# Peptides against a protein of PDB entry 5B16, part 5

Target 1, 136 residues: chain A of PDB entry 5B16
Amino acid sequence: TPSRINHNERLEFLGDAVVEFLTSVHLYYLFPSLEEGGLATYRTAIVQNQHLAMLAKKLELDRFMLYAHGPDLCRESDLRHAMANCFEALIGAVYLEGSLEEAKQLFGRLLFNDPDLREVWLNYPLHPLQLQEPNT
Target 2, 136 residues: chain A of PDB entry 5B16 as posed
Amino acid sequence: TPSRINHNERLEFLGDAVVEFLTSVHLYYLFPSLEEGGLATYRTAIVQNQHLAMLAKKLELDRFMLYAHGPDLCRESDLRHAMANCFQALIGAVYLEGSLEEAKQLFGRLLFNDPDLREVWLNYPLHPLQLQEPNT

## One batch from the design tools (peptide; aimed at target 1 L27 L30 T41)

Design b1_p10_4_s2 (made by RFdiffusion4, then SolubleMPNN; from b1_p10_4 with E3K K10R)
Fold by OpenDDE base, seed 4:
Structure b1_p10_4_s2 (fold): chain B 136 residues (1-136), chain A 10 residues (1-10)
Amino acid sequence: as target 1 above (136 residues)
Amino acid sequence: LLKELEELLR
């Protein structure tokens, strides 16, 4: 049985891929005329540690991280990295225990505070091949 | 960039 640290790292690995995938798919379909460079730029902005840490803060993970790991997170940069990693692990766990749809919903709810933008992001028509959720 | 993205979605 792997340690909790190893388990979290594995979940982070999975979550990183899920976040990357969801971001890529939504950008691709929402902006059909945007060139690859633009798609890549916005993807980077969404999935970079600084942004994921902000999403994690919406879940109040900063309070939990400081409570559990405060001595190791004395620097703001360390906290941001830890929060981003924890957020990825959370998304990975949601995908693993639930579904891609559940991960998509959680991620989308956090991406936008504006409900109109959230609805556009989450409810944009998917390609027919994307309608069926994969088994986990 | 994220603000620009939001404007693109509007």
Scores: peptide ipSAE 0.579, ipTM 0.949, DockQ to the pose 0.889
OpenDDE base, seeds 1, 2, 3, 5: peptide ipSAE 0.511, 0.565, 0.570, 0.574; ipTM 0.933, 0.946, 0.947, 0.947

Design b1_p10_4_s3 (made by RFdiffusion4, then SolubleMPNN; from b1_p10_4 with L1I E3D)
Fold by OpenDDE base, seed 3:
Structure b1_p10_4_s3 (fold): chain B 136 residues (1-136), chain A 10 residues (1-10)
Amino acid sequence: as target 1 above (136 residues)
Amino acid sequence: ILDELEELLK
């Protein structure tokens, strides 16, 4: 029987979409008066490799990456990219095995250091269809 | 991120 665990690259593919979606939805509703250019700027800042790598570091994934793949990560840019990919794979796994809501919670908790801002982000009214999650 | 997204513009 083949392993139930998906390949990391496939999880990354899924996680990339989830991160993009969650970011877009939150920004759209949180900033109703912000023009598209501003929304795009914020989204880029959130989903770019440097930022996702920082989120991964909060989960101490850097220690894992260096342990498992150190020889292939001799440059800072390589480590950053790998860390971002690892974070995406994690979010993908959370969505796959859990739910979009669980992915939202994890992502939101990591995004902000200020607990007040975090709570606003996580509890701000979103699209009503957020209550209807895909089967996982 | 970007000063906590400009303090969520609040």
Scores: peptide ipSAE 0.655, ipTM 0.951, DockQ to the pose 0.498
OpenDDE base, seeds 1, 2, 4, 5: peptide ipSAE 0.606, 0.592, 0.609, 0.594; ipTM 0.952, 0.950, 0.952, 0.950

Design b1_p10_4_s4 (made by RFdiffusion4, then SolubleMPNN; from b1_p10_4, 3 letters changed)
Fold by OpenDDE base, seed 1:
Structure b1_p10_4_s4 (fold): chain B 136 residues (1-136), chain A 10 residues (1-10)
Amino acid sequence: as target 1 above (136 residues)
Amino acid sequence: LLEELKKLLS
């Protein structure tokens, strides 16, 4: 049986891929005329540690991290990195225990505070075959 | 870039 730490790192690994995938899919369909370089640029902006840490803060993960690992997170950069990892692990867990759809919904809700923007992001039409892909 | 993204989505 793996330790909690090892399991969390595995969830982070999975979550990293899920975040990358969801971001890529939505950008691809939302911007059909945007070239690959532009798509990649927006993806980087969305999935970079600084942004994911911001999303994690919306879930108050910073309070948890400081409580559990305060002495090791005295630097802002360390906290940001840890927060991003925790966010990935959370998304990974949601995907693993729930579905890709649930991960999509959570991610979208955190990405945009504006309900109108959120609606566009979450409900933009995808290819019909993709809608029937296995959840996990 | 995120602000630009928001503009594109609006």
Scores: peptide ipSAE 0.418, ipTM 0.921, DockQ to the pose 0.877
OpenDDE base, seeds 2, 3, 4, 5: peptide ipSAE 0.400, 0.399, 0.394, 0.277; ipTM 0.918, 0.915, 0.917, 0.879

Design b1_p10_5_s1 (made by RFdiffusion4, then SolubleMPNN; its pose is not in this set)
Fold by OpenDDE base, seed 1:
Structure b1_p10_5_s1 (fold): chain B 136 residues (1-136), chain A 10 residues (1-10)
Amino acid sequence: as target 1 above (136 residues)
Amino acid sequence: LLEELERLLR
């Protein structure tokens, strides 16, 4: 069997793409009048390590990381990067074992604590073809 | 920027 580290890195690779994709799709449809530059700006804000680390903290991944890798994560920047990677791996795993819809739901639940904002983000209508292929 | 995003979503 492949090493757990290797597997996690592969999941991270996948999760990075999923997070980027979901963010892009939702921004694109939620803001039809927003120019590319604006879309890209908000995407960057959502998917940057600092923000993903905050999302990871909601899942208490910080405690996990400190327990497992405390000596190597003395710097906040190192912890932030590791947490962001771990979050991506988690999303990748959810997508892989579940579906894009399940990844979307998890990501949306974490993105917004405000239920009103969450509802808007998660339930905004997408293109019909995208709905037909939830695992793509 | 995230705060601005939240504003736009409301």
Scores: peptide ipSAE 0.547, ipTM 0.944, DockQ to the pose 0.858
OpenDDE base, seeds 2, 3, 4, 5: peptide ipSAE 0.538, 0.514, 0.539, 0.524; ipTM 0.942, 0.939, 0.943, 0.939

Design b1_p10_5_s2 (made by RFdiffusion4, then SolubleMPNN; its pose is not in this set)
Fold by OpenDDE base, seed 3:
Structure b1_p10_5_s2 (fold): chain B 136 residues (1-136), chain A 10 residues (1-10)
Amino acid sequence: as target 1 above (136 residues)
Amino acid sequence: LLEELEKLLR
């Protein structure tokens, strides 16, 4: 009976792409008059390790990381990087076992503290074409 | 972040 749980690094690989994609699509449609440089700036801010680590902390993944990998996390920067990777892996898992929509919902809920802004982000008209889930 | 993305510019 092979395990259905993928290696964390593989999930991270997938999650990185999902986070990047969701961010890009939302920014593209939400800010139709913003030039590429501005879009890129916002995307960088959203997907950078410091921010993703903060999102991971909202899910209390820091407790998990310190429990499981504490000896390897001697610096704040190490923890930040590990937390960001863990968040990506989580998003990857949600996409893999659920759907892009579920990943979108989770990500959007965490992005904003203001519920009004959250609702705008999550319900803003996006591209009608959706990516098919990979075979698992 | 970034003041809720500049309050989504709204």
Scores: peptide ipSAE 0.541, ipTM 0.931, DockQ to the pose 0.488
OpenDDE base, seeds 1, 2, 4, 5: peptide ipSAE 0.515, 0.487, 0.513, 0.486; ipTM 0.939, 0.935, 0.939, 0.935

Design b1_p10_5_s3 (made by RFdiffusion4, then SolubleMPNN; its pose is not in this set)
Fold by OpenDDE base, seed 4:
Structure b1_p10_5_s3 (fold): chain B 136 residues (1-136), chain A 10 residues (1-10)
Amino acid sequence: as target 1 above (136 residues)
Amino acid sequence: LLDELEELLR
């Protein structure tokens, strides 16, 4: 049985892919006239550690991390990377134990504070083949 | 960039 650390790293690995996928799909359909370079640029901005750490802060993971791992997070950059990794692991766990739809909903709710923008992001019509949830 | 993205969504 892998250690708890190994489990977390595996979930992070999965979550990284889920975040990347959801971001890519939504950008692709929301902006049909945007060139690949623009799509890639916005994707990078969304999924980079600095931004994911900001999303993690909305879940108060900063307080959690300092409480649980404070001695190892003496630098702000260390905390930021740890929060980003933890956020990915969380998304991975939501996908694994729940569904892609649940991961999508959680991620979308955190991406935008503006409810109008959130609504557009989460409820934009997707391709018919994307409406079916994958089996996990 | 994220601000630009939000404006594109409006």
Scores: peptide ipSAE 0.596, ipTM 0.950, DockQ to the pose 0.885
OpenDDE base, seeds 1, 2, 3, 5: peptide ipSAE 0.595, 0.581, 0.577, 0.588; ipTM 0.950, 0.947, 0.948, 0.948

Design b1_p10_5_s4 (made by RFdiffusion4, then SolubleMPNN; its pose is not in this set)
Fold by OpenDDE base, seed 4:
Structure b1_p10_5_s4 (fold): chain B 136 residues (1-136), chain A 10 residues (1-10)
Amino acid sequence: as target 1 above (136 residues)
Amino acid sequence: LLKELEELLK
């Protein structure tokens, strides 16, 4: 049986892909006239460690990380990277044990504090096949 | 950039 660290790293691997995918899909559909360079730039801004760490803080993962791993997180940059990784693992777990829709909802709720922007992001119509056959 | 994104969503 893999170690807990291995499990977390595997979930992080999965979560990284889920975050990347959800970000890409929503940007693609929300901005049909935006060129690839713009899409890629916004995606990078959303998925970079600094931003994911801020999202993680909304879930109080900073408190969790300091409690569980405090001795290894003396520097703020170390904490930021660890929080980003933990956030990815969490999204991966939500996808794995729940669904892509649940991962989408969690991620979208954290992305925007403004309810109007959140609604636009979360509820923008997707491709009909995605609506009919949701991924899990 | 994130603020710019928010403006685009409005």
Scores: peptide ipSAE 0.509, ipTM 0.940, DockQ to the pose 0.884
OpenDDE base, seeds 1, 2, 3, 5: peptide ipSAE 0.492, 0.486, 0.488, 0.498; ipTM 0.930, 0.935, 0.935, 0.937

Design b1_p10_6 (made by RFdiffusion4)
Pose (drawn by RFdiffusion4):
Formats: C-alpha cells, sequence, structure tokens
Structure b1_p10_6 (pose): chain A 136 residues (1-136), chain P 10 residues (1-10)
C-alpha cells in the first residue's frame, strides 16, 4: 500500500492548468486579430513537454530534482520528461503559495530570453472592445 | 519581433 500523494503529480496536475491558462491569456491579449487557429497553434507549441523541459533547464531543475535511478532502463527521455513534469509542478506550487501574478512573472521571464520581449508578454494590452471605450 | 519569436517555436 504505497503513498501516491507524496508525489508532485498533484502540483503537476495543477501546473498543467496554470501553464495552460497563462499561455492562453497571454496569447489571447497579445494578438487581438488572430483567430482560434493560431492561438491553439501557438499554445500547443508552447505547452509541449519537450519545450517545457528545455525551458525547465533554465532553472537548473535537473540539479535540484529528486530523480532516482531506475531498475535498469534509464535514458535521457526519462530525465527530460521528469524535468518537464517537475516544472509544471513548480509553477503550480508558485501559483498556489505566491499569487497568480508570480506565475505570470515566472513563466513570462522564463519564456523569452530577450528582456525586451518580456515587457510585452507580461504587460498585455486590454481587449479592443475595451480599448475604444475607456470607462464603459 | 514577438510574432517572429513565436513563429520560431512552431
Amino acid sequence: as target 2 above (136 residues)
Amino acid sequence: ALQEALDALV
């Protein structure tokens, strides 16, 4: 009778929705002209596990992760995938304890290497239907 | 610039 609640699968399950939300909202507001197709395309291109793993490396998560040695089979696939999942667990935990804005800042800073692109991603404009009318 | 950076991910 093992304990499955001691894993990061909980915070991964939360982080999945967290990353999905951040990507969806940012890709939504930063492209008020782009339809659902491009939005889903960019979103699915970002939420990809390989991309999330390479993006996770920027936090050196491979050095802080509790990855144990397997029975015999232990390729790079398990390690990178573990980084990918553990990253979602991390952003999920940041979303939980810290505010949602802290998840926005974390994922935003981690996405674009150029600091000049982050200022746009983090500071998304209002909706065009809100832009025309300042008050209501 | 932002669109180009995102297109590179697709």

Design b1_p10_6_s1 (made by RFdiffusion4, then SolubleMPNN; from b1_p10_6, 4 letters changed)
Fold by OpenDDE base, seed 1:
Structure b1_p10_6_s1 (fold): chain B 136 residues (1-136), chain A 10 residues (1-10)
Amino acid sequence: as target 1 above (136 residues)
Amino acid sequence: KLLEYLDSLV
């Protein structure tokens, strides 16, 4: 059995891809007239460590990280990086044990505090064939 | 509104 640390890193690996994919899909459909450069710019902004750390803070992962790894997180940048990784691992776990839909819902809820923006992000129509793809 | 919010993240 792999160590807890190794398992968490594997979940992070998976979660990174899930976050990237969900972000790409939603941007693509929500902004049909936006060129690739714009899509890429917004994707980068959404998935960058600084932003993911903000999302992680909404789940109070900062308190967890400081409790578990406080001595190693003396710098704000270190905490941000760790929180982003932890957030990715969480999304990875939700995808793995649940579904892509569940990961999408969680990610969307955290992305936007504004319920109107959240609704637009989460409920914008996707291609019908895409809805038939396996969740995991 | 959504685009404006995303702009704020860039």
Scores: peptide ipSAE 0.589, ipTM 0.944, DockQ to the pose 0.851
OpenDDE base, seeds 2, 3, 4, 5: peptide ipSAE 0.561, 0.575, 0.579, 0.566; ipTM 0.939, 0.941, 0.942, 0.938; seed 5 fails the geometry check

Design b1_p10_6_s2 (made by RFdiffusion4, then SolubleMPNN; from b1_p10_6, 5 letters changed)
Fold by OpenDDE base, seed 4:
Structure b1_p10_6_s2 (fold): chain B 136 residues (1-136), chain A 10 residues (1-10)
Amino acid sequence: as target 1 above (136 residues)
Amino acid sequence: KLLEFLESLV
């Protein structure tokens, strides 16, 4: 069995892809007339570490990180980076142990504080084949 | 409003 660190890195790898995918799909459907450059710009903005760290803070991952890794996170930038990575790992775990739908719901709930915007984002259906959980 | 939100992230 891999070490905990290795496992977290693997989950982060998976979570990064899931966040990227969900963001891409929703932007694609929400803005059918937006050119690729615009889609890419907004995707980058959503998935950048600084933004993901803000989402992580909503889950109180900052408290968790300081508790578990405080000595290594003296700088704000270090904490932000670690929180973003941890957030990705969390999304990866939700996808792995649950489903893409559950990952979508969690991510969408965190993305928007405005319930109206959240509803618009979450109500766009994903392709049926993409909702199927991969074989483990 | 959604676009405005997204623009705020850029």
Scores: peptide ipSAE 0.628, ipTM 0.949, DockQ to the pose 0.820
OpenDDE base, seeds 1, 2, 3, 5: peptide ipSAE 0.625, 0.616, 0.611, 0.609; ipTM 0.949, 0.947, 0.947, 0.945; seed 5 fails the geometry check

Design b1_p10_6_s3 (made by RFdiffusion4, then SolubleMPNN; from b1_p10_6, 4 letters changed)
Fold by OpenDDE base, seed 4:
Structure b1_p10_6_s3 (fold): chain B 136 residues (1-136), chain A 10 residues (1-10)
Amino acid sequence: as target 1 above (136 residues)
Amino acid sequence: KLLEFLDSLV
């Protein structure tokens, strides 16, 4: 039986892939004329630790992290990295316990404060094959 | 506006 730490690391691993995948898919379809380099640049920007940490703050994970791991987070960069990892683990858990759709909805809601941009991101038509595939 | 938002993250 893996330790709780190991379990969180596994969830982080899964969540990292889910965030990467969702970001890639949406960028790909939203910007059909954008070259690979541009797609990659925006993907990196979305999934970088600094950005994911900001998303984590919207869920008040910073308060959780300071409560649970305060002594280990004496530097801002350490907190940012831990927050990003925790966010990934959360997304991984949502995917694992729920579905890709639920992970998409949560991630999209946090990505955008602007409801119009959120609507475009979340409700953009996906490829028919994606609609036919299992959600988990 | 979406591109502008994304540019702000870079």
Scores: peptide ipSAE 0.650, ipTM 0.953, DockQ to the pose 0.833
OpenDDE base, seeds 1, 2, 3, 5: peptide ipSAE 0.650, 0.644, 0.639, 0.635; ipTM 0.953, 0.951, 0.951, 0.950; seed 5 fails the geometry check

Design b1_p10_6_s4 (made by RFdiffusion4, then SolubleMPNN; from b1_p10_6, 4 letters changed)
Fold by OpenDDE base, seed 4:
Structure b1_p10_6_s4 (fold): chain B 136 residues (1-136), chain A 10 residues (1-10)
Amino acid sequence: as target 1 above (136 residues)
Amino acid sequence: KLREFLDSLV
């Protein structure tokens, strides 16, 4: 059995892909006339550690991280990186134990405080085949 | 609004 750290890193790996995928799909549909460079710029901005850390704070992961890993998180930058990684692991876990749809909903709820923007983001349908969760 | 929001993240 892998260590808890190893398991968390695996979930982070999965979550990174899920966040990247969801971001890509939604941007693609929301901005049909935006060139690849623009899409890539927005994707980078959404998935960068600084932004994911802000999303993680909405789940109070900062309190969790300080409680669980306080001695290793003396600097704000260290905390941000750790929170971003933990956020990815959480999304990975939601996908793994739930569904892509549940991961989509969670990510969308956190991404936007404005309910109107959230609705626009979340109501772009994903392709049916992309919603099919693979066997684990 | 969405575009403005995204621009704010860049």
Scores: peptide ipSAE 0.679, ipTM 0.957, DockQ to the pose 0.828
OpenDDE base, seeds 1, 2, 3, 5: peptide ipSAE 0.673, 0.673, 0.667, 0.664; ipTM 0.957, 0.956, 0.956, 0.954; seed 5 fails the geometry check

Design b1_p10_7 (made by RFdiffusion4)
Pose (drawn by RFdiffusion4):
Structure b1_p10_7 (pose): chain A 136 residues (1-136), chain P 10 residues (1-10)
Amino acid sequence: as target 2 above (136 residues)
Amino acid sequence: TLEEALDELV
């Protein structure tokens, strides 16, 4: 009778929705002209596990992760995939303890390497229907 | 640009 609640699968399950939300909202507001197709395309291109793993390496998560040796089979696939999942677990935990804005800042700072692109991603404009009318 | 940087991910 093993304990499955001691994993990061909980915070991964949460992080999945967290990353999905952040990507969805940012890709939504930064492109008020783009339809659902491009939005889903960019979103599915970002939430990809390989991309999330390479993005996770920027935090050196491979050095801080509790990845144990397997029975015999232990390829790069398991390690990178573990990084990908553990990253979602991390941003899920940041979303939980810290505010949602801290998850926005984390994922935003981690996405674009150029600091000049981050200022746009993090500071998304209002909706066009809100832009025309300042008050109501 | 932002669009160009995102197109590289597709």

Design b1_p10_7_s1 (made by RFdiffusion4, then SolubleMPNN; from b1_p10_7, 6 letters changed)
Fold by OpenDDE base, seed 4:
Structure b1_p10_7_s1 (fold): chain B 136 residues (1-136), chain A 10 residues (1-10)
Amino acid sequence: as target 1 above (136 residues)
Amino acid sequence: SLLEFLESFV
């Protein structure tokens, strides 16, 4: 059995891929005329650590991180990095224990404060193969 | 719009 640290790192690895995938898929479908460069630019902006840390703050992971790891997070930049990693691990866990759909819903709800934009993002039709729940 | 929102990131 892996250590908790190892497990979190593994979940982070998985979550990073899930966030990348969901972002890519939604951008691809929502903007069919946008060139690759634009898609890549927006994807990078959405999945960068600084942004993920902001999403993590919506889940109050900052309070969690300070509680659990406060002595190691004296700098704001360190906290942001840790929060981003923790957020990825959380998404990874949601995917692993739940489904891609649940990960999508959580991620989408955090991405947008505007309900109308959120609905467009979350409810845009995806490819049938992408709707299939993965085997766990 | 959604595009405008995304553009705000860059």
Scores: peptide ipSAE 0.414, ipTM 0.916, DockQ to the pose 0.821
OpenDDE base, seeds 1, 2, 3, 5: peptide ipSAE 0.403, 0.349, 0.393, 0.359; ipTM 0.913, 0.903, 0.910, 0.898; seed 5 fails the geometry check

Design b1_p10_7_s2 (made by RFdiffusion4, then SolubleMPNN; from b1_p10_7, 5 letters changed)
Fold by OpenDDE base, seed 4:
Structure b1_p10_7_s2 (fold): chain B 136 residues (1-136), chain A 10 residues (1-10)
Amino acid sequence: as target 1 above (136 residues)
Amino acid sequence: SLEEFLQSFV
């Protein structure tokens, strides 16, 4: 059995892909006339560590990280990086134990404080194959 | 708008 650290790293790996995928799919549908460069720019901005750390803060992961790993998080930059990783691991876990839809809902809920913008983002369709619960 | 929001990231 892998260590907790190894498990978290694996979840982070999975979560990174899920966040990347969801972002890509929604941007693709939301901006049908936007060229690849523009799509990539938006995606990069959404999934960068600084932004993910902000999303993590909405879940109070900063309190969690300071509680669990405080001695290693003396700098804000270290905390942001750790929070981003933890956020990815969380999304990975939600996908793994739940579904892509649940990951989508959580991610979208955190992305937008404005309910109107959130609704627009969340209501764009995913591919039919991703609407089914993954086999775990 | 959504586009304006996203542009704020760049």
Scores: peptide ipSAE 0.415, ipTM 0.915, DockQ to the pose 0.848
OpenDDE base, seeds 1, 2, 3, 5: peptide ipSAE 0.410, 0.303, 0.408, 0.374; ipTM 0.913, 0.866, 0.912, 0.901; seed 5 fails the geometry check

Design b1_p10_7_s3 (made by RFdiffusion4, then SolubleMPNN; from b1_p10_7, 6 letters changed)
Fold by OpenDDE base, seed 1:
Structure b1_p10_7_s3 (fold): chain B 136 residues (1-136), chain A 10 residues (1-10)
Amino acid sequence: as target 1 above (136 residues)
Amino acid sequence: SLKDYLDSFV
């Protein structure tokens, strides 16, 4: 059995891809007239460590990180990186044990505090064939 | 709008 650390890193690997994919899909459909460069810019902004750390803070992952790894997180940048990784691992776990839909819902809820924007993000119509793909 | 919100992160 792999160590907890190794398992968490594997979940992070998976979660990174899930966050990237969900972000790409939603941006693609929500902004049909936006060129690739613009889509990429928004994606980068959404998935960068600084932003993911902010999302992680909404889940109070900072308290967990400081408790578990406080001595190693003496710099703000270190905490940000750790929180971003932890957030990715969480999304990876939700995808793995649940579904892509559940990961999408969680990610969308955290992305937007404004319920109207959240609704637009989460419920914008996707291609019918895409909806028929397996969740995991 | 959604675009305005996303622009704030860029």
Scores: peptide ipSAE 0.503, ipTM 0.928, DockQ to the pose 0.865
OpenDDE base, seeds 2, 3, 4, 5: peptide ipSAE 0.471, 0.498, 0.496, 0.476; ipTM 0.921, 0.926, 0.926, 0.919; seed 5 fails the geometry check

Design b1_p10_7_s4 (made by RFdiffusion4, then SolubleMPNN; from b1_p10_7, 6 letters changed)
Fold by OpenDDE base, seed 4:
Structure b1_p10_7_s4 (fold): chain B 136 residues (1-136), chain A 10 residues (1-10)
Amino acid sequence: as target 1 above (136 residues)
Amino acid sequence: SLRDFLDSFV
């Protein structure tokens, strides 16, 4: 059995892919005339560590991180990086134990404070095959 | 708008 650190790193790996995928799919559908460069620019901005750390703060992961790992988080940049990783691990866990739909809902809920924008983002359906939870 | 929101990230 892998250590907790190893497990978290694996979840982070999975979560990174899920966040990347969801972002890509929604951008693709929302902006059908936007060229690849524009799509990539938006995706990069959404999934960068600084932004994910902001999303993590909405879940109060900053308090969690300081409680669990305070001695290693003396700098704001260290905290942001750790929170981004933790957020990815959380999304990975939601996908793993729940579904892609649940990961989508959580990510979308955090991504937008404006309910109108959130509704637009979340109402673009994913492909039916992509909604199936992988076998564990 | 959604576009304006996204542009704010860049």
Scores: peptide ipSAE 0.554, ipTM 0.937, DockQ to the pose 0.842
OpenDDE base, seeds 1, 2, 3, 5: peptide ipSAE 0.550, 0.528, 0.535, 0.525; ipTM 0.936, 0.932, 0.934, 0.929; seed 5 fails the geometry check

Design b1_p10_8 (made by RFdiffusion4)
Pose (drawn by RFdiffusion4):
Structure b1_p10_8 (pose): chain A 136 residues (1-136), chain P 10 residues (1-10)
Amino acid sequence: as target 2 above (136 residues)
Amino acid sequence: LLEELEEKLK
């Protein structure tokens, strides 16, 4: 009778929705002219596990992760996938304890390497229907 | 796609 609640699968389950939300909102507001197709395309291109793993390496998560040796089979696939999942667990936890803005700042700072692109991603403009009318 | 996204944001 093992304990499954001691895993990061809980914070991964949360992080999945967190990352999905951040990508959806940012890709929504930064492109008020782009339809659903491009939005889903960019979103599915960002939420990809391989991309999330390479993005996870920027936090050196492979050095801080509790990855144990398997029975016999232990390839790069298990390691990188573990990084990918553990990253979602991390942003989920940051979303939980810290505010949502801290998840925005974390994912935003981790996405673009150029600091000049982060200023746009983090500071998304209002909706065009809100832009025309300042008050209401 | 990511390169295109970076170009559109620049």

Design b1_p10_8_s1 (made by RFdiffusion4, then SolubleMPNN; from b1_p10_8 with E3K)
Fold by OpenDDE base, seed 1:
Structure b1_p10_8_s1 (fold): chain B 136 residues (1-136), chain A 10 residues (1-10)
Amino acid sequence: as target 1 above (136 residues)
Amino acid sequence: LLKELEEKLK
């Protein structure tokens, strides 16, 4: 059986793609008049390590990381990177064992503290063809 | 940029 570390890295690999995809899809449909450069800029801001680490902190993953890997996380940048990776692995796991919809819901809830903004982000109408796609 | 995004969503 694969080690826990290897499994986590695989989940991170998957989660990275899921976060990127969800972000891209929502930006694309929410802002139909925004040029590619603007879409890419917002996507970068959302998925960059600094932001994902902040989302991870909302789940108190920082306490977990410090407990498990404290000696290896002497630098703030190291903690940030590890937190971002852990967040991606979490999203990957939610997608893998749940669905894309569940990953979307979790991600959206963390992206915005304001419930009104969550509503807009999560419930904006998508292309009809997307409703035909499997969630996993 | 994130604040700008939030403003666009309002």
Scores: peptide ipSAE 0.597, ipTM 0.951, DockQ to the pose 0.936
OpenDDE base, seeds 2, 3, 4, 5: peptide ipSAE 0.585, 0.582, 0.442, 0.593; ipTM 0.949, 0.949, 0.921, 0.950

